# Designs tried in a protein design run: peptides against a protein of PDB entry 1EMU. Part 87

Target 1, 132 residues: chain A of PDB entry 1EMU
Amino acid sequence: PPYLKWAESLHSLLDDQDGISLFRTFLKQEGCADLLDFWFACTGFRKLEPCDSNEEKRLKLARAIYRKYILDNNGIVSRQTKPATKSFIKGCIMKQLIDPAMFDQAQTEIQATMEENTYPSFLKSDIYLEYT

## One batch from the design tools (peptide; made by RFdiffusion4, then SolubleMPNN)

Design b2_p22_8_s1 (from b2_p22_8, 9 letters changed)
Fold by OpenDDE base, seed 5:
Structure b2_p22_8_s1 (fold): chain B 132 residues (1-132), chain A 22 residues (1-22)
Amino acid sequence: as target 1 above (132 residues)
Amino acid sequence: KEEEEEDKLLEELIQETISEKK
């Protein structure tokens, strides 16, 4: 069943809507759902092809991601990203240089945080164990 | 406001990205 694949890799968990739902519920209880939301925001943002017709939309999205997750020093995403990474993103926003990959490093760092902490804890949680 | 619009776009982006998963 799918839940066995979820235990094999975080990638498998995040590729399944049922898995995502359970994991997000767990993260919300732990006060760190922003880790997952940021990860998906980065994924979605990278998929947007830059062109004249969506330039404004992409800039607005980049600003939103920055304000919501990077700028907030008290946020879990901000605390789990390197200063240089946050500085780079800020620079992109200020210069309006909105490359599809501008959040890739931050996403990698947040993914590592989940791999090392919240993902293993999820697999030991009542939410996951009762689902199995 | 502008920020409210940006936040809405972000929420939609996240939901759309998740909806594309298996």
Scores: peptide ipSAE 0.789, ipTM 0.962, DockQ to the pose 0.970
Fold by OpenDDE base, seed 4:
Structure b2_p22_8_s1 (fold): chain B 132 residues (1-132), chain A 22 residues (1-22)
Amino acid sequence: as target 1 above (132 residues)
Amino acid sequence: KEEEEEDKLLEELIQETISEKK
């Protein structure tokens, strides 16, 4: 069943609607749902290929992601991303150089955070265990 | 107004990305 695959990799968990739902519920209880939301925001952002018709939208999205997760020093995402990574993102925003991959390093760092902390904890949680 | 629009776009992006998963 899918829940067994979730225990094998975070990737499998994040590719499944039910897995995402359970994991997000767990993260909300832990006060760190922003990790997951940021991860999906980065994934979605990277899929938006730059063109003249979506330049404004991409800039607005980049600004929103930056403001919501990177600029907020009290947020879990900001605390789990390296200063150099945040500085790079800020530079992109200020220069309005909005490359689809501009959040890739930050996403990698947040993914590592989940892999090392929240994902293992989720697999030991009542939420997951009761589902199995 | 501008930030509200940006926040809405962000929320939509996240939900859309999640909805594309299996």
Scores: peptide ipSAE 0.789, ipTM 0.961, DockQ to the pose 0.969
Fold by OpenDDE base, seed 3:
Structure b2_p22_8_s1 (fold): chain B 132 residues (1-132), chain A 22 residues (1-22)
Amino acid sequence: as target 1 above (132 residues)
Amino acid sequence: KEEEEEDKLLEELIQETISEKK
Protein backbone atom coordinates (compact mmCIF):
# COMPACT_ATOMS: atom_id res chain seq x y z
CA PRO B 1 0.00 0.00 0.00
CA PRO B 2 1.04 3.62 -0.52
CA TYR B 3 1.76 4.22 3.17
CA LEU B 4 4.61 1.73 2.98
CA LYS B 5 6.18 3.73 0.17
CA TRP B 6 5.87 6.84 2.32
CA ALA B 7 8.10 5.18 4.89
CA GLU B 8 10.70 4.37 2.25
CA SER B 9 11.27 7.93 1.05
CA LEU B 10 10.13 11.48 1.64
CA HIS B 11 9.80 11.82 -2.11
CA SER B 12 7.14 9.12 -2.16
CA LEU B 13 5.27 10.83 0.64
CA LEU B 14 5.33 14.19 -1.11
CA ASP B 15 4.16 12.65 -4.38
CA ASP B 16 0.92 11.35 -2.86
CA GLN B 17 -2.12 13.51 -2.12
CA ASP B 18 -3.06 11.46 0.93
CA GLY B 19 0.50 11.47 2.15
CA ILE B 20 0.77 15.22 1.73
CA SER B 21 -2.47 15.73 3.63
CA LEU B 22 -1.44 13.60 6.59
CA PHE B 23 2.06 15.02 6.70
CA ARG B 24 0.78 18.58 6.57
CA THR B 25 -1.63 17.86 9.42
CA PHE B 26 1.27 16.54 11.45
CA LEU B 27 3.46 19.52 10.62
CA LYS B 28 0.71 21.93 11.63
CA GLN B 29 0.55 20.26 15.02
CA GLU B 30 4.30 20.74 15.29
CA GLY B 31 4.06 24.37 14.22
CA CYS B 32 6.14 23.87 11.10
CA ALA B 33 3.75 23.51 8.19
CA ASP B 34 5.67 26.29 6.46
CA LEU B 35 8.42 23.80 5.69
CA LEU B 36 6.09 21.87 3.43
CA ASP B 37 4.40 24.89 1.90
CA PHE B 38 7.76 26.42 1.08
CA TRP B 39 8.94 23.19 -0.48
CA PHE B 40 5.93 23.08 -2.78
CA ALA B 41 6.23 26.77 -3.55
CA CYS B 42 9.80 26.21 -4.70
CA THR B 43 8.79 23.21 -6.77
CA GLY B 44 6.00 25.12 -8.44
CA PHE B 45 8.13 28.17 -9.02
CA ARG B 46 10.87 26.19 -10.74
CA LYS B 47 8.35 24.75 -13.17
CA LEU B 48 7.31 28.15 -14.46
CA GLU B 49 9.02 28.80 -17.77
CA PRO B 50 10.41 32.31 -18.04
CA CYS B 51 8.91 34.36 -20.83
CA ASP B 52 7.91 37.93 -21.52
CA SER B 53 4.28 37.26 -20.66
CA ASN B 54 4.91 35.90 -17.16
CA GLU B 55 7.92 37.95 -16.09
CA GLU B 56 5.85 40.13 -13.79
CA LYS B 57 4.05 37.14 -12.31
CA ARG B 58 7.31 35.34 -11.62
CA LEU B 59 8.75 38.41 -9.92
CA LYS B 60 5.65 38.77 -7.77
CA LEU B 61 5.82 35.11 -6.80
CA ALA B 62 9.49 35.37 -5.96
CA ARG B 63 8.82 38.38 -3.77
CA ALA B 64 5.95 36.60 -2.06
CA ILE B 65 8.06 33.54 -1.30
CA TYR B 66 10.85 35.76 -0.05
CA ARG B 67 8.59 37.85 2.18
CA LYS B 68 6.67 34.97 3.68
CA TYR B 69 9.42 32.45 4.29
CA ILE B 70 12.89 34.01 3.99
CA LEU B 71 12.52 37.53 5.34
CA ASP B 72 10.66 36.45 8.49
CA ASN B 73 13.49 35.82 10.93
CA ASN B 74 11.08 34.19 13.36
CA GLY B 75 9.85 31.71 10.78
CA ILE B 76 10.97 28.12 10.72
CA VAL B 77 12.05 28.29 7.08
CA SER B 78 14.28 31.26 7.79
CA ARG B 79 15.75 29.52 10.83
CA GLN B 80 16.51 26.41 8.79
CA THR B 81 18.19 28.12 5.84
CA LYS B 82 21.78 29.31 5.72
CA PRO B 83 22.53 33.04 5.83
CA ALA B 84 24.36 32.83 2.51
CA THR B 85 21.36 31.16 0.92
CA LYS B 86 19.00 33.83 2.18
CA SER B 87 21.40 36.54 1.07
CA PHE B 88 21.55 35.09 -2.42
CA ILE B 89 17.77 35.05 -2.70
CA LYS B 90 17.58 38.62 -1.45
CA GLY B 91 20.11 39.60 -4.07
CA CYS B 92 18.06 38.03 -6.83
CA ILE B 93 14.98 39.90 -5.67
CA MET B 94 16.77 43.22 -5.42
CA LYS B 95 18.38 42.81 -8.84
CA GLN B 96 15.15 41.43 -10.31
CA LEU B 97 17.12 38.50 -11.69
CA ILE B 98 14.52 35.79 -11.28
CA ASP B 99 16.01 32.50 -12.38
CA PRO B 100 13.77 29.41 -12.07
CA ALA B 101 16.44 27.81 -9.89
CA MET B 102 16.88 30.74 -7.50
CA PHE B 103 15.22 28.85 -4.62
CA ASP B 104 16.87 25.50 -5.28
CA GLN B 105 19.48 25.75 -2.55
CA ALA B 106 16.92 26.90 0.00
CA GLN B 107 14.60 24.07 -1.00
CA THR B 108 17.45 21.61 -0.60
CA GLU B 109 18.18 22.88 2.89
CA ILE B 110 14.53 22.72 3.91
CA GLN B 111 14.22 19.26 2.43
CA ALA B 112 17.22 18.19 4.49
CA THR B 113 15.56 19.61 7.59
CA MET B 114 12.45 17.56 6.92
CA GLU B 115 14.49 14.45 6.15
CA GLU B 116 16.42 14.72 9.39
CA ASN B 117 13.67 15.80 11.77
CA THR B 118 10.00 16.09 10.89
CA TYR B 119 9.80 13.23 8.40
CA PRO B 120 11.19 10.62 10.82
CA SER B 121 8.98 12.02 13.56
CA PHE B 122 5.96 11.75 11.29
CA LEU B 123 6.62 8.06 10.74
CA LYS B 124 6.51 7.61 14.52
CA SER B 125 3.42 9.77 14.97
CA ASP B 126 -0.05 8.64 15.94
CA ILE B 127 -1.35 10.16 12.72
CA TYR B 128 0.75 7.89 10.56
CA LEU B 129 0.58 4.80 12.74
CA GLU B 130 -3.19 4.96 13.07
CA TYR B 131 -3.45 5.31 9.30
CA THR B 132 -1.47 2.12 8.76
CA LYS A 1 -2.72 45.71 -2.38
CA GLU A 2 0.48 44.62 -4.07
CA GLU A 3 1.33 42.23 -1.26
CA GLU A 4 -2.22 40.94 -1.26
CA GLU A 5 -1.90 40.05 -4.93
CA GLU A 6 1.48 38.44 -4.34
CA ASP A 7 0.11 36.38 -1.46
CA LYS A 8 -2.77 35.21 -3.61
CA LEU A 9 -0.41 34.18 -6.38
CA LEU A 10 1.65 32.23 -3.88
CA GLU A 11 -1.37 30.42 -2.48
CA GLU A 12 -2.48 29.51 -5.98
CA LEU A 13 0.99 28.28 -6.86
CA ILE A 14 1.15 25.99 -3.85
CA GLN A 15 -2.33 24.59 -4.45
CA GLU A 16 -1.67 24.00 -8.13
CA THR A 17 1.61 22.28 -7.40
CA ILE A 18 0.03 19.97 -4.84
CA SER A 19 -2.91 19.23 -7.12
CA GLU A 20 -0.54 17.88 -9.75
CA LYS A 21 0.62 15.13 -7.42
CA LYS A 22 -0.83 11.63 -7.58
Scores: peptide ipSAE 0.789, ipTM 0.962, DockQ to the pose 0.952
Fold by OpenDDE base, seed 1:
Structure b2_p22_8_s1 (fold): chain B 132 residues (1-132), chain A 22 residues (1-22)
Amino acid sequence: as target 1 above (132 residues)
Amino acid sequence: KEEEEEDKLLEELIQETISEKK
């Protein structure tokens, strides 16, 4: 069943809407749902191929991601991303150089945070175990 | 305001990205 695949890798969990839902519920209880939301924001952003018709949208999205997750020093994402990574993103925003991959390093760091902490905890949580 | 529009776009992006998953 799918829940067994979720235990095999975070990737499998994040590829399943049911898994995402349960994991997000768990993260909300832990006060760190922003980790997951940021991860998906980065994924979605990278999928947007730059073109003349979507430059404004991409810039707005980049600013939104930056403002919501990077700029706020009290946020979990900001606390779990390295200063150099945040500085790079800020630079991209300031220069309006909006590459699809501009959040890749930050996403990697947040993914590592989930892999090391919240994902293992989720697998031993009542939410997951009751689902199995 | 501009930030509200940006926040809306972000919310939509996240939701759309998740909706594409199995």
Scores: peptide ipSAE 0.791, ipTM 0.962, DockQ to the pose 0.968

Design b2_p22_8_s2 (from b2_p22_8, 6 letters changed)
Fold by OpenDDE base, seed 3:
Structure b2_p22_8_s2 (fold): chain B 132 residues (1-132), chain A 22 residues (1-22)
Amino acid sequence: as target 1 above (132 residues)
Amino acid sequence: MEEEEEDKLLEELIEEEISKKK
């Protein structure tokens, strides 16, 4: 069953809507659902190919991601990303140089945080165990 | 108003990615 695959890798969990739903519920209880939302935001952003027709949209999205997750020093994403990473993102926003990969390093760091902390905890949670 | 639009775009982006999963 799918829940066994979820225990094998975070990638399997994040590729399943049921898995995402349960994991997000768990993260909300832990006060760190932003980790997951940021991860998906970065993935979606990277897929947007730059062109004249979506330049404004991409800039708006980049600013939104920056304001929501990076700028807030009290947020879980900000606390789990390196200062140099956040500074780079800020620089991109200020210069309006919006490369599809501008959030890649931050996403990598947040993914590592989930792999090392919240994902293992989820597999030991009542939410996951009661589902199995 | 501008930030509200940006936040809406962000929400839609996240929802779209999750909706593509099996």
Scores: peptide ipSAE 0.778, ipTM 0.957, DockQ to the pose 0.966
Fold by OpenDDE base, seed 5:
Structure b2_p22_8_s2 (fold): chain B 132 residues (1-132), chain A 22 residues (1-22)
Amino acid sequence: as target 1 above (132 residues)
Amino acid sequence: MEEEEEDKLLEELIEEEISKKK
């Protein structure tokens, strides 16, 4: 069953809508749901190819991601990203240099945080164990 | 108003990515 694959890798968990739903519920209880939302936001943002027709949309999205997750010093994403990474993103926003890969380093750091902390805890949680 | 629009775009972006999963 799919839940066994979820225990094998975070990638498998995040590739399944049921897995995502359970994991997000767990993260909300832990006050860390922003980790998951940020991860998906970065993935979606990277897929948007730069062109004249979507330049404004991409800038708005980049600003939204920055304001919600990076600028908030009390947020879990901000606390789990390196100062240099946050500074780089801020620079991109201020200069309006919106490269598709501008959030890649931050996404990598947040993914590592999930791999090392919240994902293992999820596999030990009542939410996951009761589902199995 | 501008921030509200940006937040809406962000929400839609996240929902779109999740909806593409199996």
Scores: peptide ipSAE 0.779, ipTM 0.956, DockQ to the pose 0.967
Fold by OpenDDE base, seed 1:
Structure b2_p22_8_s2 (fold): chain B 132 residues (1-132), chain A 22 residues (1-22)
Amino acid sequence: as target 1 above (132 residues)
Amino acid sequence: MEEEEEDKLLEELIEEEISKKK
């Protein structure tokens, strides 16, 4: 069943809507749902191919991601990303140099945070175990 | 306001990514 695949890798969990839903519920209880939302935001953003027709949209999205997750020093995403990474993103926003990969390093760091902490804890949680 | 529009775009982006999953 799918829940067994979720225990094999975070990737499998994040590739399943039911898995995502349960994991997000768990993260909300832990006060760190922003980790997951940021991860998906980065993935979605990277998929947007730069062109004249979506330049404004991409800039708005980049600003939104920065403002929501990076700028707030009290946020979990900000706390789990390195200063150099945040500084780079800020620089991109200020210079309006919006490369599809501008959030890649931050996403990697947040993914590592989930891999090391919240994902293992989720697999031990009542939410996951009751589902199995 | 501008930030509200940005927040909406962000929400839609996340929702779209999740909705594409099986």
Scores: peptide ipSAE 0.778, ipTM 0.956, DockQ to the pose 0.960
Fold by OpenDDE base, seed 4:
Structure b2_p22_8_s2 (fold): chain B 132 residues (1-132), chain A 22 residues (1-22)
Amino acid sequence: as target 1 above (132 residues)
Amino acid sequence: MEEEEEDKLLEELIEEEISKKK
């Protein structure tokens, strides 16, 4: 069953809507649902190839991601990203140099945070265990 | 107004990615 695959890798969990739903519920209880939302935001953003028609949209999205997750010093994403990474993102925003990969390092760091902390905890949670 | 629009775009982006999953 799918829930067994979720225990094998975070990738499998994040590739399943049921898994995402359960994991997000768990993260909300832990006060760190933004980790997951940021991860998906980065993935979606990277898929938007730059062109004249979507330049404004990409800039707005980049600004939104920056404001919500990076600039907010009280947020879990900001606390789990390195200063140099946040500084780089800020620079991109200020210079309006919006490369599809501008959030890649931050996403990697947040993914590592989930791998090391919230994902293992989820597999030990009542939410997951009761589902199995 | 501008930030509200940006936030809406962000929400839609996240929802779109999740909706594509199995």
Scores: peptide ipSAE 0.777, ipTM 0.956, DockQ to the pose 0.964

Design b2_p22_8_s3 (from b2_p22_8, 8 letters changed)
Fold by OpenDDE base, seed 4:
Structure b2_p22_8_s3 (fold): chain B 132 residues (1-132), chain A 22 residues (1-22)
Amino acid sequence: as target 1 above (132 residues)
Amino acid sequence: SEDKEEDELLKELIEETIAEKK
């Protein structure tokens, strides 16, 4: 069953809407749902192919992601991303150089955070165990 | 406001990205 795959791979968990729902519920209880939201924001952003018709939208999205997760020094995403990574993103925003991959390094760092901390904790949580 | 519009776009992006999953 899918829940067994969730225990074997974070990728499997994040590729399943039921898994995402349970994991997000857990993260909300832990006060760190922003990790997951940021991860999906980065994934979605990277999928947006640059063109003249969506340039404004992409810029607005990049600004929103930056403002919501990177600029907030008290946020968990900001705390779990390296200063150089945050500075790079800031530079992209300031220069309006909005490459689809501009959040890749930050996403990698947040994914590592989940792999090392929240994901293992989720597998030990009542939320997951009661589901199984 | 501009921030509210950006926040809504972000919310939609996240929701749509999740909706594409199995």
Scores: peptide ipSAE 0.782, ipTM 0.960, DockQ to the pose 0.969
Fold by OpenDDE base, seed 1:
Structure b2_p22_8_s3 (fold): chain B 132 residues (1-132), chain A 22 residues (1-22)
Amino acid sequence: as target 1 above (132 residues)
Amino acid sequence: SEDKEEDELLKELIEETIAEKK
C-alpha cells in the first residue's frame, strides 16, 4: 500500500496526494508547514519555463517566495536556510535575474531539514500510525 | 496591493503543484 512507500522515501510521500495531506497536517501541528509549502513553491517555480509572456508572472512569484519564506527572519524556512543562500536569492530578486533554478539550493537545504527531522518524526506520529 | 497579488500567485502555484501529484 502507498503508506509503506511513504516510509521508504520522502519523495514517495511528496508524490502522493494523501501523503502530502497527512504530512502537512503533521507539520502544521509542529508549526513548520512552511517547509512543505516552500518546497512545493520551489518545485512549481522551477517548472515554469521563461518566455516573454511569462516574465512578469515569474518575477512576481519569485518576489512572493522571497518575501514569504526568505525575508522573514522569524520564519522556519529562513532559519533553516544558510545566509549565503538567502543572499543569493535576494541578489537575483534585486537584479531581476529570475532563473528557474534560483531556489534550488534553498529547496535542497529545506529538503534536508525535512529528511533529518520532520519526516522521521512524521513516521512515528499518531497521524501516520493511525493511518496504517 | 502588489503584495497581495503576489501572495495569491504564490498560493495558486503551490496548489497547482500539489494537484499535479498522484
Scores: peptide ipSAE 0.783, ipTM 0.960, DockQ to the pose 0.951
Fold by OpenDDE base, seed 3:
Structure b2_p22_8_s3 (fold): chain B 132 residues (1-132), chain A 22 residues (1-22)
Amino acid sequence: as target 1 above (132 residues)
Amino acid sequence: SEDKEEDELLKELIEETIAEKK
């Protein structure tokens, strides 16, 4: 069943809407749902093909991601990303150089945080165990 | 406001990205 695949890899969990729903519920209880939302924001942003018609939208999205997750020093995403990574993103925003891959390093760092901490804890949680 | 519009775009992006999953 799918829940066994979720225990094999974080990728399997994040590729399943039922898995995402349960994991997000768990993260909300832990006060760190922003980790997951940021991860999906980065994924969605990277998929947007740059063109003249969506330039303004992409800039607005980049600014929103920056303001919501990177700029806020009290946020879990900001605390789990390296200063050099955050500085690079800030530079892209200030220069309005909005490459689809501009959040890739930050996403990698947040993914590592989930792999090492929240994902293992989720597999030990009542939410996951009661679902099985 | 500009921030409100940007926040709404972000919300939509996240929801659409999740909706594409299995």
Scores: peptide ipSAE 0.781, ipTM 0.960, DockQ to the pose 0.968
Fold by OpenDDE base, seed 5:
Structure b2_p22_8_s3 (fold): chain B 132 residues (1-132), chain A 22 residues (1-22)
Amino acid sequence: as target 1 above (132 residues)
Amino acid sequence: SEDKEEDELLKELIEETIAEKK
């Protein structure tokens, strides 16, 4: 069943609607749902193909992601991303050089955070165990 | 406001990205 696959990899968990829902509920209880939201924001952003009609929208999205998760020093995403990574993103925003991959490094760092902390904790949580 | 518009775009992006999953 899917819940067994969730225990095999974070990727499997994040590729499943039910898994995402349960994991997000868990993260909200832990006060760190922003990790997941940021991860999906980065994924979605990367999928947006640059074109003339999307340029303004992509810039607005990039700014939103930056403001919500990177700029907030008290936020968990900001605390779990390296200064050089955040500086790079800021530079992209300031220069309006909005490459689809501009958040890739930050996403990688946040994914590592989830892999090392929240994901293992989720698998030991009542939310997950009661689902099994 | 501009921030509100950007926040809404972000919210939609996240929701749509999740909705594409299995």
Scores: peptide ipSAE 0.782, ipTM 0.960, DockQ to the pose 0.966

Design b2_p22_8_s4 (from b2_p22_8, 8 letters changed)
Fold by OpenDDE base, seed 3:
Structure b2_p22_8_s4 (fold): chain B 132 residues (1-132), chain A 22 residues (1-22)
Amino acid sequence: as target 1 above (132 residues)
Amino acid sequence: MEDEEEDKLLEELIQEEISKKK
């Protein structure tokens, strides 16, 4: 069943809407749902192909991601990303150099945070265990 | 208003990615 795949890798969990739903519920209880939202935001952003017609949209999205998750020093994403990574993102925003990969390092760091902490905890949670 | 628009775009982006999952 799918829930067994979720236990094998975080990627499998994040590739399943049911898994995402359960995991997000768990993260909300832990006060760190922003980790997941940021991860998906980065993925979606990276998929946007740069072109003249979407330049404004991409800039707005980059600004939104930066403002919501990186700039907030009290946010879980900000606390779990390295200063150099945040500084790089800020630089991209300020210079309006919006590369599709500009959030890759931050996404990697947040993914590592989930892998090391919230994901293992989820697999031990009542939410997951009751689902099994 | 600008922030509201940006927040909406961000929310749509996240929802779109999740909706693509199986």
Scores: peptide ipSAE 0.762, ipTM 0.948, DockQ to the pose 0.968
Fold by OpenDDE base, seed 4:
Structure b2_p22_8_s4 (fold): chain B 132 residues (1-132), chain A 22 residues (1-22)
Amino acid sequence: as target 1 above (132 residues)
Amino acid sequence: MEDEEEDKLLEELIQEEISKKK
């Protein structure tokens, strides 16, 4: 069943809507649901190929991601991203150089955070174990 | 107004990615 695959890799968990739902519920209880939302935001953002017709949308999205997750020093995403990474993102926003890959390093760091902390904890949680 | 629009775009982006999952 799918829940067994979820225990094999975070990738499998994040490719399943039921898995995402359970994991997000767990993260909300831990006060760190923003990790997951940021991860999906980065994935979605990277898929938007730059062109004249979507430049405004991409800039708005980049600014939104920056303001909500990077600039917020009290947020879990900000606390789990390196200063140099945040500085780079800030620079992109200020210069309006919005490359599709501008959040890649931050996403990698947040993914590592989930892999090392929240994902293992989720697999030991009542939420996951009761589902199995 | 600008921030609200940006936040809405962000929410839609996240939900779109999740909705594509099986």
Scores: peptide ipSAE 0.759, ipTM 0.948, DockQ to the pose 0.935
Fold by OpenDDE base, seed 1:
Structure b2_p22_8_s4 (fold): chain B 132 residues (1-132), chain A 22 residues (1-22)
Amino acid sequence: as target 1 above (132 residues)
Amino acid sequence: MEDEEEDKLLEELIQEEISKKK
């Protein structure tokens, strides 16, 4: 069943809507749902190929991601991203150099945070175990 | 106003990614 695949890798969990839902519920209880939302935001952003027709949208999205997750020093994403990474993103925003990969390093760091902490905890949580 | 628009775009982006999953 799918829930067994979720235990095999975070990737499998994040590729399943049911898995995402349960994991997000768990993260909300832990006060760190922003980790997951940021991860998906980065993935979605990277998929937007730059062109004349979507330049404004991409800039707005980049600003939104920066403002929501990076700029707020009290946020879990900000606390779990390195200063150099945040500085780079800020620089991109200030210069309006919006490369599709501008959030890649931050996403990597947040993914590592989930892999090391919240994902293992999820697998031993009542939410997951009751689902199995 | 601009922040609201940006927030909406962000939410849509996230939901779009999740909706594509199995």
Scores: peptide ipSAE 0.761, ipTM 0.948, DockQ to the pose 0.968
Fold by OpenDDE base, seed 5:
Structure b2_p22_8_s4 (fold): chain B 132 residues (1-132), chain A 22 residues (1-22)
Amino acid sequence: as target 1 above (132 residues)
Amino acid sequence: MEDEEEDKLLEELIQEEISKKK
C-alpha cells in the first residue's frame, strides 16, 4: 500500500495527496506546516516560465513567498534557512531580479530540515501509525 | 489590498501543485 512507500522516502510521501494531507496535519500540530507549504510554493514558482505576459504575476508571487516565509524572523522557514540564503532572496526581491531558481537553495535547506527532523517524527507519530 | 492579492496567488500556487499529485 502507498503508506509503505511513504516510509521509504519523503519524495514518495510528497508525491501522494493522501500522504501530503496526513503529513500536513502532523506538521500543523507541531507548528511547522509552513515548511511543507513553502516547499510546494518553491516548486510551483520554479515551473513558471518567465515572459512578458506573466512578469507581474511572478513578481507578486515572489514577494508573497518572501513576505510569508522569509521575512518573518519568528517563522519556522526563516529559522531553518541560512542567513546568506535569505539575504540572496531579499536582494532578488529588492532588485526585481526574479529568476525561476531564486528559491532553490532555500527549498533545499527546508527539505533537509524535513528529512532530518519532521519526516522521521511523522513516521513515529500516532497520525501515521494509526493510518497503517 | 496588494498583500491580500499576493496571499491569494500564493495559496492558489500551493494548491495547484498539490492537486497535480497522485
Scores: peptide ipSAE 0.761, ipTM 0.948, DockQ to the pose 0.922

## One batch from the design tools (peptide; made by RFdiffusion4, then SolubleMPNN)

Design b2_p23_1_s1 (from b2_p23_1, 13 letters changed)
Fold by OpenDDE base, seed 5:
Structure b2_p23_1_s1 (fold): chain B 132 residues (1-132), chain A 23 residues (1-23)
Amino acid sequence: as target 1 above (132 residues)
Amino acid sequence: ALSALEKASEEVLKELLEEEEKE
């Protein structure tokens, strides 16, 4: 069953609608749903191919991601990303150099946080265990 | 068809854009 695959990898969990829903619910209870939302934002952003027609959209999205998750020093994403990583992102925003990969390092760091902490905790949670 | 992961990503981006446009 799918829930067994969820325990095998975070990717398997995030590639399943039910898995995403349960994991996000768990993260919300833990006060760290922003980790997952940021991760999804980065994934989606990277897939937007730069072109003249979507330049403004990409810039707006980059700014939104930055303001919501990086700029907030009290936010979980900001606390779990390195200063140099945040500084790089800020630089991209200020210079309006919006490369599709500009959030890759931050996403990697947040993914590591989830892999090391929230994902294992989820697998031990009542939410997951009661689902199995 | 989009995967669950892709759909979730697009949903997050959509919300972010909506919030940004309000500023």
Scores: peptide ipSAE 0.720, ipTM 0.938, DockQ to the pose 0.869
Fold by OpenDDE base, seed 4:
Structure b2_p23_1_s1 (fold): chain B 132 residues (1-132), chain A 23 residues (1-23)
Amino acid sequence: as target 1 above (132 residues)
Amino acid sequence: ALSALEKASEEVLKELLEEEEKE
């Protein structure tokens, strides 16, 4: 069953609709759903190919991601990303240099946080165990 | 068809864009 794959890797969990739902519910209870949302945002953003028709959209999205997750020092994403990483993102926003990969380092750092903390905790949670 | 991961990513971006437009 799919839930067994979820225990094998975070990627397997996030590649399943039910897995995403349960994990997000767990993260919300832990007050750290922003980790997952940011991760998804970065993934989606990277897939948007730069072109004249979507330049404004990409800039707006980059700003939104920056303001919601990076700029707020009280946010969990901000707390789990390195200052240099946040500074780089800020620089991209200020210079309007919106490369599809501009959030890659931040995403990597947040993924590491999930891999080391929230994902293992999820596998030990009542939410997951009751599902199995 | 989009994977669950891709759908979730697009949904998050959609929400972010909507919030950005409200500001």
Scores: peptide ipSAE 0.722, ipTM 0.938, DockQ to the pose 0.886
Fold by OpenDDE base, seed 1:
Structure b2_p23_1_s1 (fold): chain B 132 residues (1-132), chain A 23 residues (1-23)
Amino acid sequence: as target 1 above (132 residues)
Amino acid sequence: ALSALEKASEEVLKELLEEEEKE
């Protein structure tokens, strides 16, 4: 069943609607849902190929992601990303150099945070265990 | 058809864009 795949791979969990829902609920209870939302934002942003028709949209999105998750020093995403990574993103925003991969390093760091803490905790949570 | 992961990603971006436009 799918829940067994969730325990074998975080990616499998995040590629399942029920998995996403349960994991997000768990993260909200832990006060760290922004980790997942940021991860999804990065994934979605990278998918947008740069072209003349979506330049403004991509810039707006990049700024939104930056302001919501990176600039907020009290946010969990900001606390779990390295200063150099955040500085790089800031530089991209200020220079308006919006490469599809500009959030890749930050996403990697946030994924590592989830892999090391929240994801394992989720697999031991009542939410997950009651689902199994 | 979009995967669950893709749908979730697009939804997050949609919300972010809406918030950005309101500011």
Scores: peptide ipSAE 0.724, ipTM 0.938, DockQ to the pose 0.877; fails the geometry check
Fold by OpenDDE base, seed 3:
Structure b2_p23_1_s1 (fold): chain B 132 residues (1-132), chain A 23 residues (1-23)
Amino acid sequence: as target 1 above (132 residues)
Amino acid sequence: ALSALEKASEEVLKELLEEEEKE
């Protein structure tokens, strides 16, 4: 069953609608749902192909991601990303150099945080165990 | 056609854009 695949890899969990729903519920209870939302934001942002027609949209999205998750020093994403990574993102925003890969390093760091902490905890949670 | 992961990503971006435009 799918829930066994979820225990094999985080990617398998995030490629399943039910898996995403349960994991997000767990993260909300832990006060760190922003980790997952940021990860999804980075994934979606990277897929947006730069062109004249979506330049404004991409800039707005980059600013939104930066302001919501990186700039907020009280946020879990900000606390789990390295200063150099955050500084690079800030530089991109200030210079309006919006490369599709500008959040890749931050996403990698947040993924590592989930892999090492929240994902293993989820597999031990009542939410997951009651689903099985 | 879209995977669960792709749908989730698009939903998050949609919400972020809406919030940004309201500010």
Scores: peptide ipSAE 0.720, ipTM 0.938, DockQ to the pose 0.870

